# Peptides against a protein of PDB entry 4N7V, part 17

Target 1, 222 residues: chain A of PDB entry 4N7V
Amino acid sequence: TLRSITSPLVAHRLKPIRQKTKKAVVSILDSEEVCVELVKEYASQEYVKEVLQISSDGNTITIYYPNGGRGFPLADRPPSPTDNISRYSFDNLPEKYWRKYQYASRFVQLVRSKSPKITYFTRYAKCILMENSPGADFEVWFYDGVKIHKTEDFIQVIEKTGKSYTLKSESEVNSLKEEIKMYMDHANEGHRICLALESIISEEERKTRSAPFFPIIIGRKP

## One batch from the design tools (peptide; made by RFdiffusion4, then SolubleMPNN)

Design b1_p10_2_s4 (from b1_p10_2, 7 letters changed)
Fold by OpenDDE base, seed 5:
Structure b1_p10_2_s4 (fold): chain B 222 residues (1-222), chain A 10 residues (1-10)
Amino acid sequence: as target 1 above (222 residues)
Amino acid sequence: SLPPLPLFEE
């Protein structure tokens, strides 16, 4: 099943973006829908031959073939659908479209990992919890130049000197110099606070059923 | 800016 290889993408709160590659253009629209345009080149002109338009919650996929399958010249936005439209739920998406959906999902996850959900200014750093899940990326930009980037898979440290290294185990974290451990401790505290606030705010958001509360900024740069 | 994903291959 498609669900066994990816979850429905979630594009809520993401800013519009359009990224072109040689074979495809992927977009997040103002509507927070996600479009994958499959591009073919004919006589030095690029044409969109197929479009997957995915709802913001990832659960609905609309597929169409522009210009009766002849293709539509590549433009600054996806071509509008015509009469040859197929609509699928996530669980009913034909297997031939799974790779394209996965591509969209990977793109959205990448965007989410770079999209601030909570920005928290401490006395020493700008902390940012990102939108991706599970295990949202967490970045700490210390005002003195140190940077810590936490992901589900690793912790990257950039020291004042520009020295950069990646930690992938607790033993490596425990082997850090005492000076760096101080930064790590602060980063971990900021992370804990952001996660706690995310939980509290999300609960209030659920109760009020209003416009999204995120992204939020807590504190200010000193 | 967002780094590009690897090229999509059909």
Scores: peptide ipSAE 0.044, ipTM 0.763, DockQ to the pose 0.173
Fold by OpenDDE base, seed 3:
Structure b1_p10_2_s4 (fold): chain B 222 residues (1-222), chain A 10 residues (1-10)
Amino acid sequence: as target 1 above (222 residues)
Amino acid sequence: SLPPLPLFEE
C-alpha cells in the first residue's frame, strides 16, 4: 500500500514555494495545496504533461493532463485543470502515481524541516523547533557562534572554531568534551521546553478552533 | 532556497 511507503503529506502553515527541476516542478500554493508538474521538453520548450494536485492534508489527489495530454507550456504556476480530471483518496491512489506522491511528500517534509514552528530565545541561544514530524528538527544558534542541529537521525555540532561533526549515538554524545556538553545540555533544555509548549499550544488551538497559533516566537534576542 | 529533489521517471 501507499501508506506502507509514506504517510499523507501535511502542508499546513507552509509558505508558498515553487521549485523547478529538470523533469518536474513542485509547488506549495497559497491554498497550501501541493502540485507536482511533470515536465517534458520539446523543441527547446518545456511543457507540463501531467499534474498531481494534492490537498493540504495529503488525503486527496487530483490528477489531470493539461491540454488533453498534449501538454501546456510551463509557466509561473500550475496550469488549471480542464477536462479528464481524476480524483483519488490517498488509499485509492493508483500505484503508478505512488512515486510521484512520494516525491511530493519528501519535498514537503524537507520544507517542513526548515520551517520554524516555535522560535524560543534564551539567555544564550536562539532555539527553533521545526514543523516536520515525527521527530521535528531542532536548531540552536548560540550567540557566541556555537550551533547545534538535532534531527531524528543525528546531532550536528558546529563549534566556535568552525569545527563541525555529527553524532549518531548516545556513546558519541557521552564522549563529548565537557565544554560541548554544556551547550548540549542547554540545547536539550530548550528542546524540552519547545516540545512542552508545542503540546500546550496545540491543545488550545484545538479547543478554540480559530486561526493557527503557529508559528510562534517566545522571547526576544538579548 | 532548498536543494532540488531528483524525480526518476520511466
Scores: peptide ipSAE 0.047, ipTM 0.767, DockQ to the pose 0.120
Fold by OpenDDE base, seed 1:
Structure b1_p10_2_s4 (fold): chain B 222 residues (1-222), chain A 10 residues (1-10)
Amino acid sequence: as target 1 above (222 residues)
Amino acid sequence: SLPPLPLFEE
C-alpha cells in the first residue's frame, strides 16, 4: 500500500514555493496545496504533461492532463485543470502515481524541516523548532557564531572556528569538550522549552479553533 | 533526488 511507503503529506502553514527540476516542477500554492507538474521537453520547449494536485492534508489527490494530454507550455504556475480530472483519496491512489506522490511528500518534508514553527530568542542564541515531524529539526544559532543543529538522526555542531562535526550517539556527546558541552546544554534547554511550548500552544489552538497560532516567535533578538 | 531548498528562517 501507499501508506506502507509514506504517510499523507502535510503542507499546513507552509509558505508558497516553486521548485523546478529537469523532469518536474513542485509547488506549494497559496492554498497550501501541493502540485507536481511533470515536464517534458519537446523542440526546445518545456510542456506540462501531467499534474498531481495534492490537498494540504495529503488525503486528496487530483490528477489532470493539461490540454487533453497534449501538454501545456510550462509557465510560472501550474496550468488550470481542464477536462478529464480524476480525484483520488490517499488510500485509493493508483500505484502508477505513488512515486510522484512520494516525490511530493519528500519535498514537503524537506520544506517543513526548514520552516520555523517556533522561534525562541534566549540571552545567548536564536533557537528554532521546525515544522517537520516526527522529531522536528531544532537549530540553535548562538550570537557568538556557534551553531547546533539537531535532527532525529544526528546533532551537527559548528564551532566558532568553522570546525564542523556530527554526533550520532550519547557517547559522542559525552566526549565533547567542556566548552562545547556548555553550548549543548543551552541548546538542549532551548529545545525542551520549545517542545513544551509547542504542546501547550497546539492544545490551545485546538480548543479555540481559531486561525493558526504558528509560526510563533518568543522573545526578541538582543 | 530533490533540489536544495532555501532556508525560510533566513
Scores: peptide ipSAE 0.032, ipTM 0.720, DockQ to the pose 0.691
Fold by OpenDDE base, seed 2:
Structure b1_p10_2_s4 (fold): chain B 222 residues (1-222), chain A 10 residues (1-10)
Amino acid sequence: as target 1 above (222 residues)
Amino acid sequence: SLPPLPLFEE
């Protein structure tokens, strides 16, 4: 199943963006829908031959072929669907479109990993919990120049000197120099606080059903 | 096949 490969993408709260590659353009729209435009070059002109429009919650996929399949000139936004439109639920998406959906999903996850959900200023650092899931990225920018970037898979440390290294196991974390451990401890505390706040605020969002509370900023830079 | 995932630009 598609679900065994990827979860439905979630584009809520993401800012509009349009990213072009040679064969595709991926967009997050103002509506928070995600569009994958498949591009083909013909006579030195780029045409959109196929569009996957995915709902913000990832559960609905609308596929259309602009201009009766002849293609529509590439523009600054996806072409509007006209005719020859197919609509699928996530679980009913034909397998032939799974790779394209996965591409969109990966892009959205990348965007989410760089989209602040909670910004928390401590005495020593700017902490940022990102939108991606599971295991949201967490960045700590210490005011003295140290940076810690935590992901689900690794921890990257950038020291004051610019020395950078990646930690992928507990043993590596435990082998850190004492000075770096202090930064890590602070980062971990900030992370814990952000996760706690996320939980509390998310619950209130669920209850209120109003405009999203995120992104939020906690504290101020000293 | 789909192109490689592009770099995200803010």
Scores: peptide ipSAE 0.038, ipTM 0.743, DockQ to the pose 0.203

Design b1_p10_3_s1 (from b1_p10_3, 7 letters changed)
Fold by OpenDDE base, seed 5:
Structure b1_p10_3_s1 (fold): chain B 222 residues (1-222), chain A 10 residues (1-10)
Amino acid sequence: as target 1 above (222 residues)
Amino acid sequence: DLPELPLFEE
């Protein structure tokens, strides 16, 4: 099943973006829908031959073939659907489209990992909890130049000197120099606070049923 | 940025 290889993508709160590759253009629209345009070149002109338009919650996929399958010239936005439109739920998406959906999902997840959900300014650093899930990325930009980037898979440290290294186990973290451990301790505290605030704010958002509360900024740079 | 899409044989 499609669900066994990816979850429905979630594009809520993401800013519009359009990224072109050689064979495709992927977009997040103002509506927070996601479009994958499949591009072919003919006579030195690029044409959109197929479009997958995915709802912001990832559960509805609309597929169409511009200009009766002849293609539509590539523009600065996806072509509007006109004819030969198919609409599928996530669980009913034909297998031939799974790889394209997976690509869209990976794109959205990447964008989410770079989209601030909570920005928290401490005395020493700018802390940022990102939108991706589970295990949201967490970045700490210390005002003195040290940077710590935590992901579900690793911790990257950039020291004042520019020295960079990646930690993939608790053992490696425990072997850090004492000076670096101080930064790590602060980063971990900021992370804990952001996660706690995320939970509290999300609960209030659920209760009010109003416009989204995120992204949010806590404090200000000293 | 994401890498190039793999070849889709359609």
Scores: peptide ipSAE 0.039, ipTM 0.741, DockQ to the pose 0.069; fails the geometry check
Fold by OpenDDE base, seed 2:
Structure b1_p10_3_s1 (fold): chain B 222 residues (1-222), chain A 10 residues (1-10)
Amino acid sequence: as target 1 above (222 residues)
Amino acid sequence: DLPELPLFEE
């Protein structure tokens, strides 16, 4: 099943973006829908041959073939759907489109990993919890130049000197120099606080059903 | 900036 290889993408709260590659253009629209335009080159002109338009919650996929399948010249936005439109739910998406959906999902997840959900200023650092899930990325930019980037899979440390290294196990974390452990401790505290705030705010957001509360900023840079 | 994600078509 498609669900076995990816979850429905979630593009809520993401800013519009358009990224062109050789074979595709992927966009997050103002509507927070996601479009994958499949591009073919003919006679030195790029044409959009197929479009997957995915709802912001990832559950609805609209597929169309511009200009009756002949393709539409690539522009600064996806071509509007006209005719020959197919609409699928996530669980009913034909397998032939799974790879393209997965591509869209990975793109969205990447964008989410770079989209601040909570920005928290401490005395020593700017902490940022990102939108991706599960295990949102967490970045700590210390004002003295140290940076810590936590992901679900690793922790990257950039020291004042610019020395960079990646930690993938607790043993490696435990083997850090004492001075770096101090930064890690602060990062972990900031992370804990952000996660706690995320939980509290998300619950209130759910109850109120109002406009999104995120992204939020806690504190200010000293 | 976001890195490019490759799309490998079938």
Scores: peptide ipSAE 0.039, ipTM 0.737, DockQ to the pose 0.103
Fold by OpenDDE base, seed 4:
Formats: C-alpha cells, structure tokens, sequence
Structure b1_p10_3_s1 (fold): chain B 222 residues (1-222), chain A 10 residues (1-10)
C-alpha cells in the first residue's frame, strides 16, 4: 500500500513556493495545496503533460492531463484543470502515481524542515523548531556564531571558526570538547522547551478550533 | 533555497 511507504503529506501553514527541475515542477499554492507538474520538452519548449494536485492534508489527489493529454506550455503556475480529471483518495491512489506522490511528499517534508514552527529566543541563542515530522528539525543559532542543527538522523555543529562536523551517535556527542558540550546542553534544553510549548499550544489550538496559532515566536532578541 | 529532488519514473 501507499501508506506503507509514506503517510499523507501535510502542507498546512507552509508558504507558497515553486521549484522547477528538469522533469517536474513542484509547487505549494496559496491554498496550501501541492502540485506536481510533469514536464516534457518538445521543440525547445517545455510542456506540462500531467498534473497531480494534492490537498493540503494529503488525502485527496486530483490528477489531470492538460490539453487533452497533448500538454500545456509551462507557465508560472500549474495549468487549470479543464478535462480528463480524476480524483482519488490517498488509499485509492493507483500505484502508477505512488512515485509522484512520494516526490511531492519528500518536497513537502523538505520545505517543512525549513519552515519555523516555534522560534524561541534564549539568553544565548535563537532556537527554531521546524514543521517537519516525525522528529522535527531543531536549529540553534548562538549569538556568538555557533550553530547546532538537530535532525532525526544527525546533529550538525558549526563552530565559531567555521569548522563543521556531523554527529550520528551518542558516543560522538560524548566525545565533544567540553566547550562544545555546553552549547549542546543549551541546545537540548531549548529543544525540550520548544517541544513542551508545541504540545501545549497544539492542545489549545485543538480546543479553540480557531485559526492556526503557529508559527509562534517566544521571547525576543536580547 | 531548497535542493533539487530527483524524480524517478517507473
């Protein structure tokens, strides 16, 4: 099943973006829908041959073939669906479209990993919890120039000198210089606080059923 | 800027 490979993408709260590659253009629209435009070049002109339009919650996929399948010239936005439109639920999506859905999902996850959900200013750093899940990225920008980037898979450290390295295990973290451990400790504390705040705010958001509370900024620059 | 993601066709 598609669900065994990926969960429905979630594009809520993401800003519009359009990114072109050789074979496709992927967009997050103002509506927070996600579009994958499959591009073919013919006579030095790029045409959109197929469009997957995915709802913001990832559960509905609308597929259409512009201009009766002949293609529509690539523009600054996806072509409007006119004919030959198919609508699928996530669980009913034909397997032939799974790869394209996965592509959209990966793009959304990437955008989410760079989209602030909580910005928290501490005495020493600007901490940012991102929108991606599970295991949201967490960035700490220390005011003195040190940066720590935590992901589900690794921790990247950039020291004041610009020296950069990646840590993938607890043993490597434990082998850090004492001065770097201090930064890591602060980063971890900020991370804990952001996660706690996320939980509390999300619960209140659920109760009120109002507009999204996120993104949110806690504190201010010193 | 976001890195380019490869699209593979089946």
Amino acid sequence: as target 1 above (222 residues)
Amino acid sequence: DLPELPLFEE
Scores: peptide ipSAE 0.039, ipTM 0.736, DockQ to the pose 0.102
Fold by OpenDDE base, seed 3:
Structure b1_p10_3_s1 (fold): chain B 222 residues (1-222), chain A 10 residues (1-10)
Amino acid sequence: as target 1 above (222 residues)
Amino acid sequence: DLPELPLFEE
């Protein structure tokens, strides 16, 4: 099943973006919908041959073939759908489109990993919890130049000297120099606080029906 | 800036 490969993408709160590659253009629209335009070149002109338009919650996929399948000239936005449109739920998406959906999902996840959800200023650092899930990326920018980037898979450290290294196990974390452990401890504390705030704010957001609370900034740079 | 994601299709 498609669900065994990926979960429905979530584009909520993401800013619009359009990225062109050789064979596709992927966009997050103002509506927070995601569009994948499949591009073909003919006579030195690029044409959109197929469009997947995915709802912001990832559960609905609308597919159409511009200009009766002949293609529509590539522009700065997806071409409008015509009368020959197919609409699928996530679980009913034909297998032939799974790779394209996965592409969209990976793009959205990448954008989310670079989109601040909570920015938290401490006495020593600017901490940022990102939008991706599960295991949101967490970045700490210390005012003295040290940088720590935590992901689900690794921790990257950039020291004052510019020396950079990646930690992939708890053993490696435990083997850090004491001076680096101090930075890591602060980063971990900031991370804990951001996760706690995320939980509390998300719960309040669920109880209310106002505009989204995120992204949010806690404190200010000293 | 986001890195390009490869799409290997027809």
Scores: peptide ipSAE 0.040, ipTM 0.748, DockQ to the pose 0.103

Design b1_p10_3_s2 (from b1_p10_3, 5 letters changed)
Fold by OpenDDE base, seed 5:
Structure b1_p10_3_s2 (fold): chain B 222 residues (1-222), chain A 10 residues (1-10)
Amino acid sequence: as target 1 above (222 residues)
Amino acid sequence: SLEPLPLFEE
């Protein structure tokens, strides 16, 4: 099943973006829908031959073939659906489209990992909890130049000197120099606070059923 | 086939 290789993408709260490669253009629209445009070149002109338009919650996929399948000239936005339109739920998406959906999902997840959900200014650093899940990325930019980037898979440290290294186990973390451990301790505290606030704010957001509360900024730059 | 995802700059 498609679900065995990817989860439905979640594009809520993401800013519009359009990224072109040689074979495809992927977009997050103002509506927070995601479009994958499949591009072919004919006579030095690029044409959109197929479009996958995915709902913001990833559960609905609309597939169409512009201009009766002849293709539509590549523009600054996806072409409007007019011909050969099919609509699928996530669990009913034909296997022939799974790779393209997976591409869209990976793109959205990447964007989410770079999209601030909570920005928290401490006395020593700017802390940012990102939108991706599970295990959201967490970045700490210390005002003195040190940077710590935490992901589900690793911790990257950039020291004042520019020295950079990656930690992948607790043993490596425990072997850090004492001065670096101080930064790590602060980063971990900021991370804990952001996660706690995320939980509290999300609960209030659920209760009010109003406009999204995120992204939020807590504190101010010194 | 789709190309690899682009990288974001910090």
Scores: peptide ipSAE 0.032, ipTM 0.712, DockQ to the pose 0.242
Fold by OpenDDE base, seed 4:
Structure b1_p10_3_s2 (fold): chain B 222 residues (1-222), chain A 10 residues (1-10)
Amino acid sequence: as target 1 above (222 residues)
Amino acid sequence: SLEPLPLFEE
């Protein structure tokens, strides 16, 4: 099943963006829907042959073929649906479209990993918890130039000198020099606080059923 | 086939 290889994408709270490759254009729209446009070049002109439009919650996929499959000239936005529109739920999506859905999902996850959900200013750093899940990225920009980037898979450290390295195990973390451990300790504390705030704010958001509370900024740069 | 994801710009 599609669900066994990916979860429904979640594009809520993401800013509009349009990214082009040679064969595809992926967009997050103002509506927070996600579009994958499949592009073909003909006579030095690019045409959109197929569009997957995915709802913001990832559960509805609308597929259409511009101009009856002949294609529509590539523009600055997806072409409007015309005829030959198919609508699928996530669990009913034909397998032939799974790769394209996965592409959209990966793009959304990438965008989410770079989209601030909580910005928290401490005495020493700007901490940012991102929108991606599970295991949201967490970035710490220390005011003195040190940067720590935590992901589910690794921790990247950029020292004051610009020296950069990646840690992938607890052993490597434990082998850090004492100076860097101090930064790591602060990063971990900021991370804990952001996760706690995320939980509290999300619960209040659920209770009020109002407009999104995120993104949120806590504190200010000293 | 789909190409690798392009670099995301904030």
Scores: peptide ipSAE 0.033, ipTM 0.717, DockQ to the pose 0.252
Fold by OpenDDE base, seed 1:
Structure b1_p10_3_s2 (fold): chain B 222 residues (1-222), chain A 10 residues (1-10)
Amino acid sequence: as target 1 above (222 residues)
Amino acid sequence: SLEPLPLFEE
């Protein structure tokens, strides 16, 4: 099943973006829908032959073939759907479209990993919890130049000297120089706080059913 | 047949 390969993409709160490759253009629209335009080149002109338009919650996929399948010249936005539109739920998406959906999903996840959900300024650093899940990326930009980037899989440290290394185990973290441990301790504290705030704010957001609270900025630059 | 994801630029 498609679900065994990927979860429905989640594009809520993401800013619009359009990314072109040779074979496709992927867009997050103002509506927070995600479009994959499949591109073919004929006689030095690029044409959109197929469009997958995916809802912001990833559960609905609308597929259409511009200009009756003949293709529509590539423009600065996806072509409007015309006739012969197919609409699928996530679980009913034909297998022939799974790879294209996965492409969209991976793109969205990448965007999410770089989209601030919570920005928290401490006395020493700018902390950023990102939108991706599970295990959201967490970045700490210390004002003195040190950077710590935490992902679900690793921790990257960039020291003042520019020295960069990646940690993948607790033992490696414990083997850090004492001065670096201080930065790590601060990063971990900021991370804990951001996660706690995310939970609290999300719950309030659910209760109020109002406009989204995120992204949010807490504190000020020194 | 889709290309690898390009680098995302913010």
Scores: peptide ipSAE 0.033, ipTM 0.715, DockQ to the pose 0.213
Fold by OpenDDE base, seed 2:
Structure b1_p10_3_s2 (fold): chain B 222 residues (1-222), chain A 10 residues (1-10)
Amino acid sequence: as target 1 above (222 residues)
Amino acid sequence: SLEPLPLFEE
């Protein structure tokens, strides 16, 4: 099943963006829907031959073939759907479209990993919890130049000198120089706080059913 | 097949 290889994409709270590759253009719209435009070149002109329009919650996929399948000239936004459209739920999406959905999902996840959800200023650093899940990216920008980037898979450290390295195991973390451990300790504390606040804020957001609370900024740079 | 994702930039 599609669900076994990816979860429905979640584009809520993401800013609009449009990025082109040779074969596709992926967009997050103002509506927070996601569009994948499949592009083909003909006679030095690029045409959109197929569009996957995915709802912001990833659960509905609308597929259409612009201009009766002949293609529509590539523009600065996806072509509008016509009457010849197919609409699928996530679980009913034909397998032939799974790869394209995964492409959209990975793009959204990448965007999410770079989209601040919580910005928390400490005495020593700017901490940022990102939107991606599970295991949201967490970045710590120390005011003295040290940077720590935590992902679900690794921790990247950039020291004051510019020296950078990646840690992939607890053993490697434990082998850090003492001075770096101090930064890591602070980063971990900031991370803990952000996660706690995320939980609290999310719960309140759920209860109020108002406008999104995120992104949020806590504190200010000293 | 779809190309690898480009570097995301805001």
Scores: peptide ipSAE 0.033, ipTM 0.716, DockQ to the pose 0.272

Design b1_p10_3_s3 (from b1_p10_3, 7 letters changed)
Fold by OpenDDE base, seed 1:
Structure b1_p10_3_s3 (fold): chain B 222 residues (1-222), chain A 10 residues (1-10)
Amino acid sequence: as target 1 above (222 residues)
Amino acid sequence: ELPELPMFEE
């Protein structure tokens, strides 16, 4: 099943973006829908031959073939659907489209990992909890130039000298120089606070049923 | 076939 490969993508709160590659253009629209345009080149002109338009919650996939399948010249936005539109639920998506959906999903996840959900300014750093899940990325930009990037899989440290390294185990973290451990301690505290705030704010958001509270900024750069 | 995802640029 498609579900065994990927979960439905979640594009809520993401800003519009359009990214072109040789064979595809992927976009997040103002509507927070995700479009994959499949591109073919003929006579030095690029044409959109197929479009997958995925709802913001990932559960609905609309597929159409521009210009009756003849293709539409690649432009700065997806071509409008005309005729022969197919609409699928996530669980009913034909297997032939699974790779394209997975492509969209991976793109969205990447965008989410770089989209601030909570920005928290401390005395020493700008902390950012990202939108991706599970295990949201967490970045700490210390004002003195040190950077710590935490993901579900690793921790990357960039020291003031520009020296960069990756940590993948607790033993490696424990082997850090004491001065670096101080940065790590601060990063961990900021991370804890952001996760706590995320939980509290999400609950309030649920109760109010209003516009999204996220992204939010806590404090300001000193 | 779909290409590898490029780096995300805001």
Scores: peptide ipSAE 0.039, ipTM 0.743, DockQ to the pose 0.217
Fold by OpenDDE base, seed 3:
Structure b1_p10_3_s3 (fold): chain B 222 residues (1-222), chain A 10 residues (1-10)
Amino acid sequence: as target 1 above (222 residues)
Amino acid sequence: ELPELPMFEE
């Protein structure tokens, strides 16, 4: 099943973006829908041959073939659907479209990993919790130049000298120099606070049913 | 800027 290889993508709160590659254009629209345009080149002109339009919650996929499959000239936005439109739920998406859905999902996840959800200014650093899940990326930019980037898979450290290294295990973290551990401790504390705030704010959003509270900024740069 | 994600035709 598609669900066994990916979850429905989530594009809520993401800013519009359009990225062109050789064979496809992927967009997050103002509506927070995600579009994958499959591109073919003919006579030095690029044409959109197929479009997957995915709802912001990832659960609905609309597929159409511009100009009856002949293609529509590539523009600055997806072509409008006309005829031969198919609509699928996530669990009913034909297998031939799974790779394209995965592409959209990976793109959205990448965007989310670079989209601030909570910005938290401490006495020593600017901390940023990102939108991706599970295990949101967390970045700490110390005012003295040290940088720490935490992901689900690793921790990257950039020291004042510009020396950069990646930690992939708890053992490596425990083997850090004492001076670096101080930065890590602060980063971890900021991370804890951001996660706690995220939980509290998300619960309030559920209760109030108002406009999204995120992204938020806590504190200010000293 | 986001890095380009490769996509190959099926």
Scores: peptide ipSAE 0.050, ipTM 0.768, DockQ to the pose 0.103
Fold by OpenDDE base, seed 2:
Structure b1_p10_3_s3 (fold): chain B 222 residues (1-222), chain A 10 residues (1-10)
Amino acid sequence: as target 1 above (222 residues)
Amino acid sequence: ELPELPMFEE
């Protein structure tokens, strides 16, 4: 099943973006829908031959073939869905489109990993919890130049000197120099606080059904 | 800026 490969993408709260690659253009629209335009080149002109338009919650996929399948010249936005339109739910998406959906999902997840959800200023650092899930990325930018980037899979440390290294196990974390552990401790504290705030705020969002509270900024730069 | 994510070949 598609669900065994990826969960429905979630593009809520993401800013519009358009990224062109050799064979595709992926966009997050103002509507927070996601479009994958499949591009082919003919006689030095790029044409959009197929479009997957995915709802912001990832559950609805609209697939269309511009200009009756002949393709539409690549522009600064996806072509309008006018020809050969098919609509699928996530669980009913034909297998032949799964790879393209996965591509969209990966793109969205990447964007989410770089989209601040909570920004928290401490006395020593700017902490940022990102939108991706599960295990949102967490970045700590210390004002003295140290940076810590936590992901679900690793922790990257950039020291004042610019020396960078990646930690993938608790044993490696425990083997850090004491001075670096101080930064890690602060990062972990900030992370805990951000996660707690996320939980509280998300619950309030659920209850109120109002406009999203995120992204949110806590504190200010000293 | 986001890194480019290539489409997988079909």
Scores: peptide ipSAE 0.051, ipTM 0.768, DockQ to the pose 0.105
Fold by OpenDDE base, seed 5:
Structure b1_p10_3_s3 (fold): chain B 222 residues (1-222), chain A 10 residues (1-10)
Amino acid sequence: as target 1 above (222 residues)
Amino acid sequence: ELPELPMFEE
C-alpha cells in the first residue's frame, strides 16, 4: 500500500514556493495545495505533460494531462486543469503515481523541516522548533556564533572556530568537551520549553477553532 | 532558500 511507503503529506501553514528540477517542478500554492508538474523538453521548449495536485492535508490527489496530453508550455505556475481529470483519495491512488506522490511528500517534509513553528529567544540564543513531524528539527543559534542543529537522526554542532561535527549517539554527546556541553545543556532546555509550549498552544488552538496560532515568536533578541 | 530535491528516475 501507499501508506506503507509514506504518510499523507501535510502542507498546512507552509508558505508558497516553487522549485524547478530537470524533470519536474514542485510547488506549494497560496491555497497550501501541492503541485507536481512533470516536465518534458521538445524542440528546445519545456512542456508540462502531467500534473499531480495534492490537497493541503494530502488526502485528495487530482491528476490531469494538460492540452489533451500534448502538454502545455512551462510557465510560472501550474496549468489549469481542463480535461481528462481524475480524482483519487490517498488510499485509492493507483500504484503508477506512488513514486510521484512520495517525491511530493519528501519535498513537503523538507520544507517543513525549514519552516519555523516556534521561535524562542533566550538570553544566549535564538531557538527554533520546526514544523516537521514526528521529531521536529530544532535549531539553536547562539549569539556568539555557536550553532546546534538537532534532528531525529543526529545532532550537528558548529563551534565558534567554524569546526563542525555530527553526533549520532548519546555516547558521543557524553564525550563532548565541557565547554560544548554547556551549549548543549542550554539547547536541550530551550528544546524542552518549545515542546511544552507547542503542546499548550496546540490545545488552546483546538479549543478556539479560530485562525492558526502558529507560527509564534516568544521573546525578542537582546 | 531550500536545497533542491532531485526527482528519482522512474
Scores: peptide ipSAE 0.049, ipTM 0.766, DockQ to the pose 0.106

